# Peptides against a protein of PDB entry 7PB4, part 357

Target 1, 105 residues: chain A of PDB entry 7PB4
Amino acid sequence: KMLNIKEYKEKLLSTLGEFLEDHFPLPDRSVKKKKKNIQESSVNLITLHEMLEILINRLFDVPHDPYVKISDSFWPPYVELLLRNGIALRHPEDPTRIRLEAFHQ
Target 2, 218 residues: chain B of PDB entry 7PB4
Amino acid sequence: DALQMAVGYFEKGPIKASQNKDKTLEKHLKTVENVAWKNGLASEEIDILLNIALSGKFGNAVNTRILKCMIPATVISEDSVVKAVSWLCVGKCSGSTKVLFYRWLVAMFDFIDRKEQINLLYGFFFASLQDDALCPYVCHLLYLLTKKENVKPFRVRKLLDLQAKMGMQPHLQALLSLYKFFAPALISVSLPVRKKIYFKNSENLWKTALLAVKQRNR

## One batch from the design tools (peptide; made by RFdiffusion4, then SolubleMPNN)

Design b2_p30_6_s4 (from b2_p30_6, 13 letters changed)
Fold by OpenDDE base, seed 3:
Structure b2_p30_6_s4 (fold): chain B 105 residues (1-105), chain C 218 residues (1-218), chain A 30 residues (1-30)
Amino acid sequence: as target 1 above (105 residues)
Amino acid sequence: as target 2 above (218 residues)
Amino acid sequence: MVSEEAERQLRLMVEELVILEAELKKLEEE
């Protein structure tokens, strides 16, 4: 049973990865090159897949405080995407923290 | 044979050089349709064609026609269904194709060789209840899949919330009744005892074909 | 502009992943 679930999870993760690459890619770095003067904040944005992984892991690793602090690596449109779709919830007192929705509860 | 050529055409895609792409496509599609309705398709053929229908490789009209002729000769592989669901997640198929797929899945449920992996998809199907177009068919599918272990408090809450939103739909009532059967303590609400059929089986697109399949496999 | 359909599918996939993860965690604790 556990093996079957793991295998299915892996397949789903793979499918999610492909889906995210197709529908929710990060903006191309190339557009920022032309305007010289804006400080290239070298902040490496993480993929939506990585963001979701962080959120899922936090939900299960620290169930009593499942909130993740929004870092500079979090692309704001992804944060908004997760919030508006009810995938994530903002902390009621700290807007810089979000949690994954506890779909299993 | 003509069927192998047709399946191969859909699998490999149209060869670039044919000026009459539409005529060739139609010919192969008719071949698949004719064989499917007369004899059914082998599990391998269904595996290939079902994936094609949901992959977005062809237009919606073609995908719809392919999906409508996914009639088994004997069995459908569970793996084919799991792959199909994965394609639904990718979202390359139309909403109408998704509806048709769930209708197909319900209609062909008894012909699927195994249910273990499909049962693991229970949560995914349950999450699809929020789609108004899918809801009736998903309820029917869940009715077929639901085990005692699937009846959890959060799912009960979601069903009750859905009922509050949509009203007492026959398909929701059927599923709730099943949930109450497995976990009466979770559903305090009295469900009306409806003697009537919960699911519209009258609109089964495959009724005649399924009867033929059952007759051949007797 | 991300399609509403894609956003819906994303939610469904994440929901499923969370449920699967929860099930795995329960099985590991057992």
Scores: peptide ipSAE 0.627, ipTM 0.461, DockQ to the pose 0.443; fails the geometry check
Fold by OpenDDE base, seed 1:
Structure b2_p30_6_s4 (fold): chain B 105 residues (1-105), chain C 218 residues (1-218), chain A 30 residues (1-30)
Amino acid sequence: as target 1 above (105 residues)
Amino acid sequence: as target 2 above (218 residues)
Amino acid sequence: MVSEEAERQLRLMVEELVILEAELKKLEEE
């Protein structure tokens, strides 16, 4: 049973990765450069896949404080996407922190 | 180039467009439309044209067409948005233009370079909830802008009053749910737990154009 | 803007992934 679940999880992760690349890619370097000119910080944006991994890991690693601080590497449109779809929730007291929805509870 | 000439015409051109199909006006408008939908517009071009569309310099039909083609090549300047909102306060644009502007603002929200000054306009946007035609789009905008510090008792009361007047609209429910999340003590009413936040017309007029912009900026 | 359908699919995929992770964690603790 555990092996089957792991295999299915890996398949789902692969499918999700492809899906995210197709439908939710990061903006090109030109947009990054203009955003860099607007945001003085040369911060590399992470993919939506990486963002979701961080959120999922935090949910399970620290279930009593499952919130992740929004860093400059978080592309704002991705944060908004997750929030508006109910995939992520804002911290009730700190709008700079978000958590993944606990779909398993 | 043809685009620079067109933008220059709108900026420096006649103060009142004749109601008659000025062939020159139509030519320049088509040029702007073509470039905007094909390639997007530079932030400077959007700054100029957005202000023109809301200033009342041209007729409603022209303003509507200009606003519909305010598609960025990369980013929109926050200053352009602030200036545009200032024109809304002057009231020289039609009601339909205001609706279109809020639709545009929601659609282009992710392409705005900064949001600090826009966040300061929260109170202005919130006041626009009283307009029934604007309410769905303003709720969506406020949902994007709302921070804990914006959730005040008087605003909660206004939202509940709107709900009492209009019924439980999906856009109002979405905003109220966010308010309850930030300030649960201010909202005693049980809100239906919707798994999905739904805003009407999320399929904005610019859906195809925005996809193209994102693809070009991939 | 991404289609509403794509956003819906994203949610469903993430939901399923979270459920699977929870199940795996439960099995690892047994």
Scores: peptide ipSAE 0.622, ipTM 0.433, DockQ to the pose 0.310; fails the geometry check
Fold by OpenDDE base, seed 4:
Structure b2_p30_6_s4 (fold): chain B 105 residues (1-105), chain C 218 residues (1-218), chain A 30 residues (1-30)
Amino acid sequence: as target 1 above (105 residues)
Amino acid sequence: as target 2 above (218 residues)
Amino acid sequence: MVSEEAERQLRLMVEELVILEAELKKLEEE
C-alpha cells in the first residue's frame, strides 16, 4: 500500500512539474525592455514547483508553525497566485509569512 | 420548521394585525439566534437575513442582533456579501451596523465561497478608510483582499496621509507593509519591523461559533 | 493571462498532493 502511494505521488509530482512549466513559467529575463534602473535584484527566482515544495515540507515538518517567510526569491505573482486560489494563506499578523492550506485536515 | 417561519417573518415583514408584534419578533429572533449559534445557517438563510439587517427594514437593535447571528453552516455566498455592500451605499443602516458588518466580513472571510466580485469592491472598501470608526476593520479587510494590481500610487499617498493624521496605527502599518511587499518602489518609508501586527481581532464576537463551524466542516 | 481553468487545476493537484503526503506520514508512523 505504501509503495503504491509513493509511486502515485511521484507520478503526480512529475505531472505537476510539467503542468507548472507549461502554464506558470517564470518570466523570461530576455525581454530587453529598456534599462530603466530597476535594480534587477541579482536574486535568483525559484520556480513555482520549488515554492510549493518548500510550503508542503514546512506544513508537515513544522505543523505547529507551518508558515514560511517570503524571501526575495519568491516571485510576487506566484505568491499572489497561491493566495487568490486558496492554496496558501497569509499569516494574520505578519504579511511576510505564508502557509500552505492544510487540505488534509 | 421554526427557522423557516422565522426567516419568512423577517423576509415578508410582520403581519399588520398582530397586537404582539414585539413578542413575535423576539420569538423569531431567538429562533434564528439559537439555530445560528448551534448549527449555523444555510447560505440561503444568510442571503435573506443579511440583506434584511442592512436594508433598514427593522430598527438598529434588531439589525444588530440579526447581523451577530450571521453564522454559516458551511459557506456564505459571495453574492450575499455584494448585495450587503450595496446596502451600505444606500446609507439606511447606522454607523454601528456598518462597523459590525466589517467586523463580520473579516471574521467570516474564509467562509465566503468566492472572492472575485468582492475583490472588485476594493475601491469602495478603500474609500471607507476615512471613517475613523471603520478604519481598523477596513484595514484588516484590505489586508485580506489586496492584490498587486490594487497597489496604486494614489492609494499609497492616501495611506501615508492617514498615517500622518492618525499616527503609526498597527492596522495601518499592517496594510502598508503589504503594500510595500507588492510595490516596494512606491513606499520609501522604513516601516518598523513589527513581528506581530495586531489587528484588533482579539474581540472576535464569533470566535466560539467559528471554531464550531470549522469542526463541523472537517 | 493564466486561464482560470489552469488555476483551478493547480489547486486540485496541490490538494491531492497534500492528502497523499498526509497519508504517507500516517503510514510511516504506524
Scores: peptide ipSAE 0.629, ipTM 0.687, DockQ to the pose 0.305
Fold by OpenDDE base, seed 2:
Structure b2_p30_6_s4 (fold): chain B 105 residues (1-105), chain C 218 residues (1-218), chain A 30 residues (1-30)
Amino acid sequence: as target 1 above (105 residues)
Amino acid sequence: as target 2 above (218 residues)
Amino acid sequence: MVSEEAERQLRLMVEELVILEAELKKLEEE
């Protein structure tokens, strides 16, 4: 039973990865709009897949504080997407923290 | 069972003018209260009782007691919440009942199965910010609901106007900080980065009950 | 514009993943 669940999970993760690449890709860095010296702090944005992984891991690793701090690597549209779809919830006292919805509860 | 009889009583209303109406009412109310606090209520029971509490069918005291025991066993239906909000528009409930409802809504927010329809009511909730009694709780609700798409210039202006009128209230600051997070270009004012957003009355009347619900659903 | 359908599917997939993780955790603790 456990092996079957693990295999299914892996398959689902793979499918999710492909799905996210197709439907929710990161914006192409290529729009070098020429405008001036805004220090493009080359904040390396993480993929939505990576973001979800962080959120899922936090939910299970630290169930008493399942919130993740929104870093500069979190693309704001992804955060909005997760919140909009009820996948994530904002911390009631800290808008910079979000948690994954506890769908298993 | 006793709960079904109690819910049925509230749904159908007291049939005959029996002299013991108040005793019967109290008995059924206690039954609902006991079950709600011990085990929580099913979504269907909450649907029925929540609507009753806001419909004005019973007196304010009864409505208040019903609302206080709207504790889910598992989930609350979004439809129940939408229906409840519709009753707020009719104005048959007291101001205290409205306040209690918003407190309840904030407290039970995570137990509502879906948020899509509730999010569509964003404008309605936002309009309720003008009520001084509701404002703290509505701010908290909006804080939970607000998405980038909701952050519009006219709403920013209204919040700033409210702040000018009411002062720098913590609940308004919390909401404004969130607005600034989503749309920094719309809010030129430096908001103090408060590490902790304190909504007034964060002491949830249902804190113990909610902990119990979370433990039972684990 | 990401389709509403894609967003719905995303939610369903994440929901399923969370449920699976919870089940795995339960089995590991047993």
Scores: peptide ipSAE 0.618, ipTM 0.711, DockQ to the pose 0.300

Design b2_p30_7_s1 (from b2_p30_7, 14 letters changed)
Fold by OpenDDE base, seed 2:
Order: structure tokens, then C-alpha cells, then sequence
Structure b2_p30_7_s1 (fold): chain B 105 residues (1-105), chain C 218 residues (1-218), chain A 30 residues (1-30)
């Protein structure tokens, strides 16, 4: 039984990964924005898959404080996507923190 | 063999150089349809064509026609069904194709060789109950798949919430009745005693073909 | 522009993944 659930979870993760690559790819960082002088800190954006993994892990690892701080690596359209679809919730007192919806509860 | 050429065409895709791509497609599609309805398809042919129908490789009209002729000669491989469900997760098929797939899956359920891996997909099918277009057919599928171990408090809550939203639908009542049978303590609500469980006749599209398959395999 | 259908499917996949993960963790503690 446990093995079967593990296998199913892995299949879901794989399917989610493929789905996200097809439908929610990161914007092509066209490197060619010209050298204007401002140190645009080349913030490495994480994939939506990586973002969801962080949120899921936090939900189960720290259930009493399941919130993740929004970093510069979080692409704003992904954050908005998760919030508007009820996949994530903002912290009531700190809008810079989001949690995954506790669908199991 | 004409069937092998037709299956090979769908598998490899249209060769760029053919001036009459649509005529060639129609010819091969008719070949598959004729063989499927007359004799059924081998498990290997269903494996190939079912994946093609759900992959988004062809247009919705072609995918619908392929899926309608997924009639087995003998059996359908469980692996083919698992692969098909994986394509549903990728979302490259239309809503109408998804509905048709669930209808097909219910109609062909007895011809699937094994159910162990399909039973592991129970949660995925259950999540699809939220789609109003899929709900009647998913309820029927879940009715066929549900074991005592699948009846959990959270699923009972979801079914009751769905019933509150959609009303007392016959397909929901059938599934809830089965849940109450396996776990009476989880369902305090009095369900009407239905002597006969009626699902939407998903089988109607393949009824004649399925009778022919059963007669050939006796 | 991501389709409304793709967004709905994303929710379903994440929901199922959370539920399955919770079930797995429950079994590991038992």
C-alpha cells in the first residue's frame, strides 16, 4: 500500500513537471537587454515547479507556520497565478508571506 | 496490411511532402474505423492509437474519431489506460475528448486485463468529479473502482459538498450509496433506497461492438 | 495568456499532490 502511494506520488510529480513546462514556462530571459549601467541584480527566477515544491514542503515540514517568504526569485506572475486560483494564500498580517492551501484538511 | 499502414501513419505522423494530406489522413482513419468496428483492434494497436488520440498530435475531430473506434478484439492493456490518463494530466486534449475518454473507459472497463494500476489512479479520478461535464461518468468509473480502503472521511465530505452544490444527482447518489455500504459510520445522512442504480448510458456508443467482442471471446 | 483550463488543471494537480503527500506521511507515522 505505501509503495503504491509513493509510486503514485512520483507519477504526479512527473506529470506536474511536464505540465508546468508545457503551460507555464519561465519567460525566455532574452539576455540581449543592452548594458545600461544599472546593476540589475540578475535575480535567478525559479520555476513554478520549484516554487510549488518549496510551498508543499513548508506545508508539511512546519504545519504550525506553513508560510514561505516571497523572495526576488519568485516570478510575480506565478505568485499571482497561485493566489487567484486558490492554490496559495497570503499571510493575513504579512503580505510578503504565502502558504499553500491545506487541501488535506 | 492496410491496418498496419494506417496505424504506422498515425504513429509516425503525416509526411511533409504529401500534397493531399487530408485525403491520406481520411483514408487511414477509415481503415482503422472499419477494422475496429468489424473485428476489433489488437491490444498493441489500441496502445498506439489511444495515446495518439490523447496526445494532441492531431486535431479534435481526428482524435474523437480515433477514440470512438478504440474497440478491442480481446483485451485492453492496463498500461495503455495508465498512459492515456497521463495525457489527460498534460491537458493537450479538448474537454469533449476527456468526456469521451471517460465514457470509453467505463464502457471498456471489463475488457481491461488488470485493474491494479488503475486503482492507484483513484485519487486522480476523484479529483475530476469537480468538472461538471465529467462528473456523471467519473461517478460511474469510481463506482466500478471503489474499494473499502478508498472510502475516506475527506472524500465523503467532498461528495456531500458536491451534492449540496449540484443537487441529488442519481450518479452521486449511487456513489454515496456505495460509500455508505463500505463505511456506514462516515455517512450519517439518510440516502434514498434505490432498488436500481442508473448511470448515464455511456455504453450506448459501443453497445453493438461490445456484444460482438463478448461473442468472439466466448 | 494561459488558458483558464490550464489554470484549473494546475489546481487539481496540486490538490491531489497535497492529499497524496498527506496520506503518505500519515502512513509513515503509523
Amino acid sequence: as target 1 above (105 residues)
Amino acid sequence: as target 2 above (218 residues)
Amino acid sequence: MVSAEAEAQLRLLVEELVIVTAELLKLEKE
Scores: peptide ipSAE 0.636, ipTM 0.424, DockQ to the pose 0.434
Fold by OpenDDE base, seed 4:
Structure b2_p30_7_s1 (fold): chain B 105 residues (1-105), chain C 218 residues (1-218), chain A 30 residues (1-30)
Amino acid sequence: as target 1 above (105 residues)
Amino acid sequence: as target 2 above (218 residues)
Amino acid sequence: MVSAEAEAQLRLLVEELVIVTAELLKLEKE
């Protein structure tokens, strides 16, 4: 039973990864070239997959404070996407913190 | 079912022939209150009763009591909220009812099934910021609803003007901080680093009921 | 514009992943 669930989880992670790459890729760096004034924030944006991983891990590792601080590596459209779809929730007292929805509770 | 009879009474209105209209109304109102606080109401019951509370069909006291017991068993339909907002536009409800509605909307926000249509009402809610009685609760609602697409230069100006008029209110600062998060280039003003956003606890009226709903739905 | 369908599917995938993760963690603690 445990082995089957673990295998299923890995399959889900793989499927999610492929899905995110196909439908929610990071914007190509090339499009940023034309608007001169976007300071090249040298901050490497993380993938939506990595963002979700961080949020999921925090949800289970620290259930009493499942909030993650939004860093500059978080692409704002991804944050908005997660909030809009009810996948993530904003902290009621700190707009810079979000948590994953506890779908298992 | 006693609840169905009570809801039907409010929907259809008082049957003309009852000499004891007030006792009948009170009986049905207590039935709704008891069920709502004990078990919550079905989405369909909330749809009916919420519209009644805001339509001006009954007096302010009755509308207030109905609105206070709009506690979901599971979910609130977004359509019910949209209809309710449409009644606010008609202006048949009292100022106190409007305040209570916004408090309710904030308190029940997580129980609303969808937010897509509510998000389209962003401009309407934003316009209500000018009402001093509504402003704290509208700020809280907007804090929950605001997307990057909603953060426009004209809205930033309106918020700053409102802050200049009303002073540095915690609820305005909370909303401005969110606006600055989405569009830092639009807000040049240094906002005080408040570690905690303090909205008036709109949830206090329903705190016990909401805890019960969350426990039942776990 | 990301399709509304893709966004809905994203939610379902994440929801399932959270549920499965929770189940796995429960079994690992037994």
Scores: peptide ipSAE 0.634, ipTM 0.668, DockQ to the pose 0.293
Fold by OpenDDE base, seed 1:
Structure b2_p30_7_s1 (fold): chain B 105 residues (1-105), chain C 218 residues (1-218), chain A 30 residues (1-30)
Amino acid sequence: as target 1 above (105 residues)
Amino acid sequence: as target 2 above (218 residues)
Amino acid sequence: MVSAEAEAQLRLLVEELVIVTAELLKLEKE
């Protein structure tokens, strides 16, 4: 049973990864070349897959404080996407912190 | 044989150089349709063609026709179904293709060789209840898959919420009745005693073919 | 513009992943 669930989880992760690559890719950095003045914040944006992984891990590793601080590596449209779809929630007192929805509860 | 050539065409895709791509496609599609309805398809052929139908490699019309002829000669491999579900997650197929797939899955359920991996997909199917177009067929599928261990409080809540939103649908009532059977303490609501479970007849598209399959395997 | 359908599917995938992860963790503690 445990092995089957592990295998299924891995399949779900793989499927999610493929889905995210197809439907929610990071914007190609190539288009931003023209407008000079916006400080190329050298911050490497993480994929939505990586963001979800962080949020899922935090939810289970620290269930009493499942919130993750929004870093500069979090692409703002991804944060908005997760919030508007009820996948993530903002901290009620700190808008810079988000949690994954506890779908298992 | 003609079927192997047709399956090979769909698997490899159209060779760029053929001027008559549409005629060739139609020829091979008709070959698959004819064999499938007459004799059924081998599990290996279903594995290949089902994957193609859901991959988005071809247009919706072609995918629909392929999926409609996924009639087994004997059995369908569970692995083929799992792969098919993975394609549903990628979202390259149309909504109509998804509906057709669930109808197909319900209709062909007894011909799937194993159910262990499909049972692991229970949560994925359950999540698809939120799609109004899929809901009737997903309820039927879940009715076939549901075990006592699947009946959890959060799923009961979701079903009741869905019933509150959509009304007392016969397919939802059937699934809730099954949930109440497995876990009566989780469902305090009096469900109407329906003597007959009414699902949409998903088998109607394949009724004649399914009868033929059952006769060949007796 | 990401389709409303794709966003709905994302939610479903994440929901299932969370549920499966919770189930797995429960089994690992037993």
Scores: peptide ipSAE 0.634, ipTM 0.425, DockQ to the pose 0.433; fails the geometry check
Fold by OpenDDE base, seed 5:
Structure b2_p30_7_s1 (fold): chain B 105 residues (1-105), chain C 218 residues (1-218), chain A 30 residues (1-30)
Amino acid sequence: as target 1 above (105 residues)
Amino acid sequence: as target 2 above (218 residues)
Amino acid sequence: MVSAEAEAQLRLLVEELVIVTAELLKLEKE
């Protein structure tokens, strides 16, 4: 039973990865370098896959405080995507923190 | 063999339809349709074509026609169904194709060789209940799949929430009644004893084909 | 613009992944 569930989880993760690559890729950084000197802090945006992994891990690792602080690496459209689809919830008192929905509860 | 050439075309054929390619496409599609309705398809042919129909390799019209002719000669491999469900997760097929797939899955359920892996997909199917277009067919599928072990408090809550949203739909009531049978303590609500389970079986596109398959396998 | 269908499917995948993960963790504690 446990082995079957592990295998199924791996298949789900693989499917999710492929799905995210196909439908929710990060925007191409081909922003034309217009020469303006603004030190655009090259914040490395994480993939939606990585974001979901962080949220899932936090949900299970710290169930009493399942919230993750939104970092600059979180692409704002991904955050909005998760919130509007009920995949994530914003902390009621701190808008900079989000949690994954506890679908298992 | 004309069928092998047709299947090979769909497997290896170009993704981009050109005008001259449309005649060839139509020829091969008609070949598959003709064989499927007359004799049924081998499990290997269904494996290939079912994946193609759900992969988004071809347009919705072609995918719909392929899926409609997924009629087995004998059996459908469970692995083919699992792969097909994985394509549903990728979402490269249209909503109409998804509906058709669930209808197909319900219609062909008895012809699937094994159910062990399909039963593991119970949660995925259950999550699809939220889609209003899929809900009637998913309820029917879940009715066929549900074991006592699948009846969990969170699923009961979800079904009751759906009932509150959608009203007392016959397909939802059938599933809830089954849940109550397996776990009466989880469902405090008095469900009307429906003597007749009502699923949208009247619209089975494959009714005639399934009768023919059953006659050939006797 | 991501299709509404793709967004709905994302939710379903994540939901299932969470449920399966929770089931796995319960079995590991058992």
Scores: peptide ipSAE 0.637, ipTM 0.425, DockQ to the pose 0.436

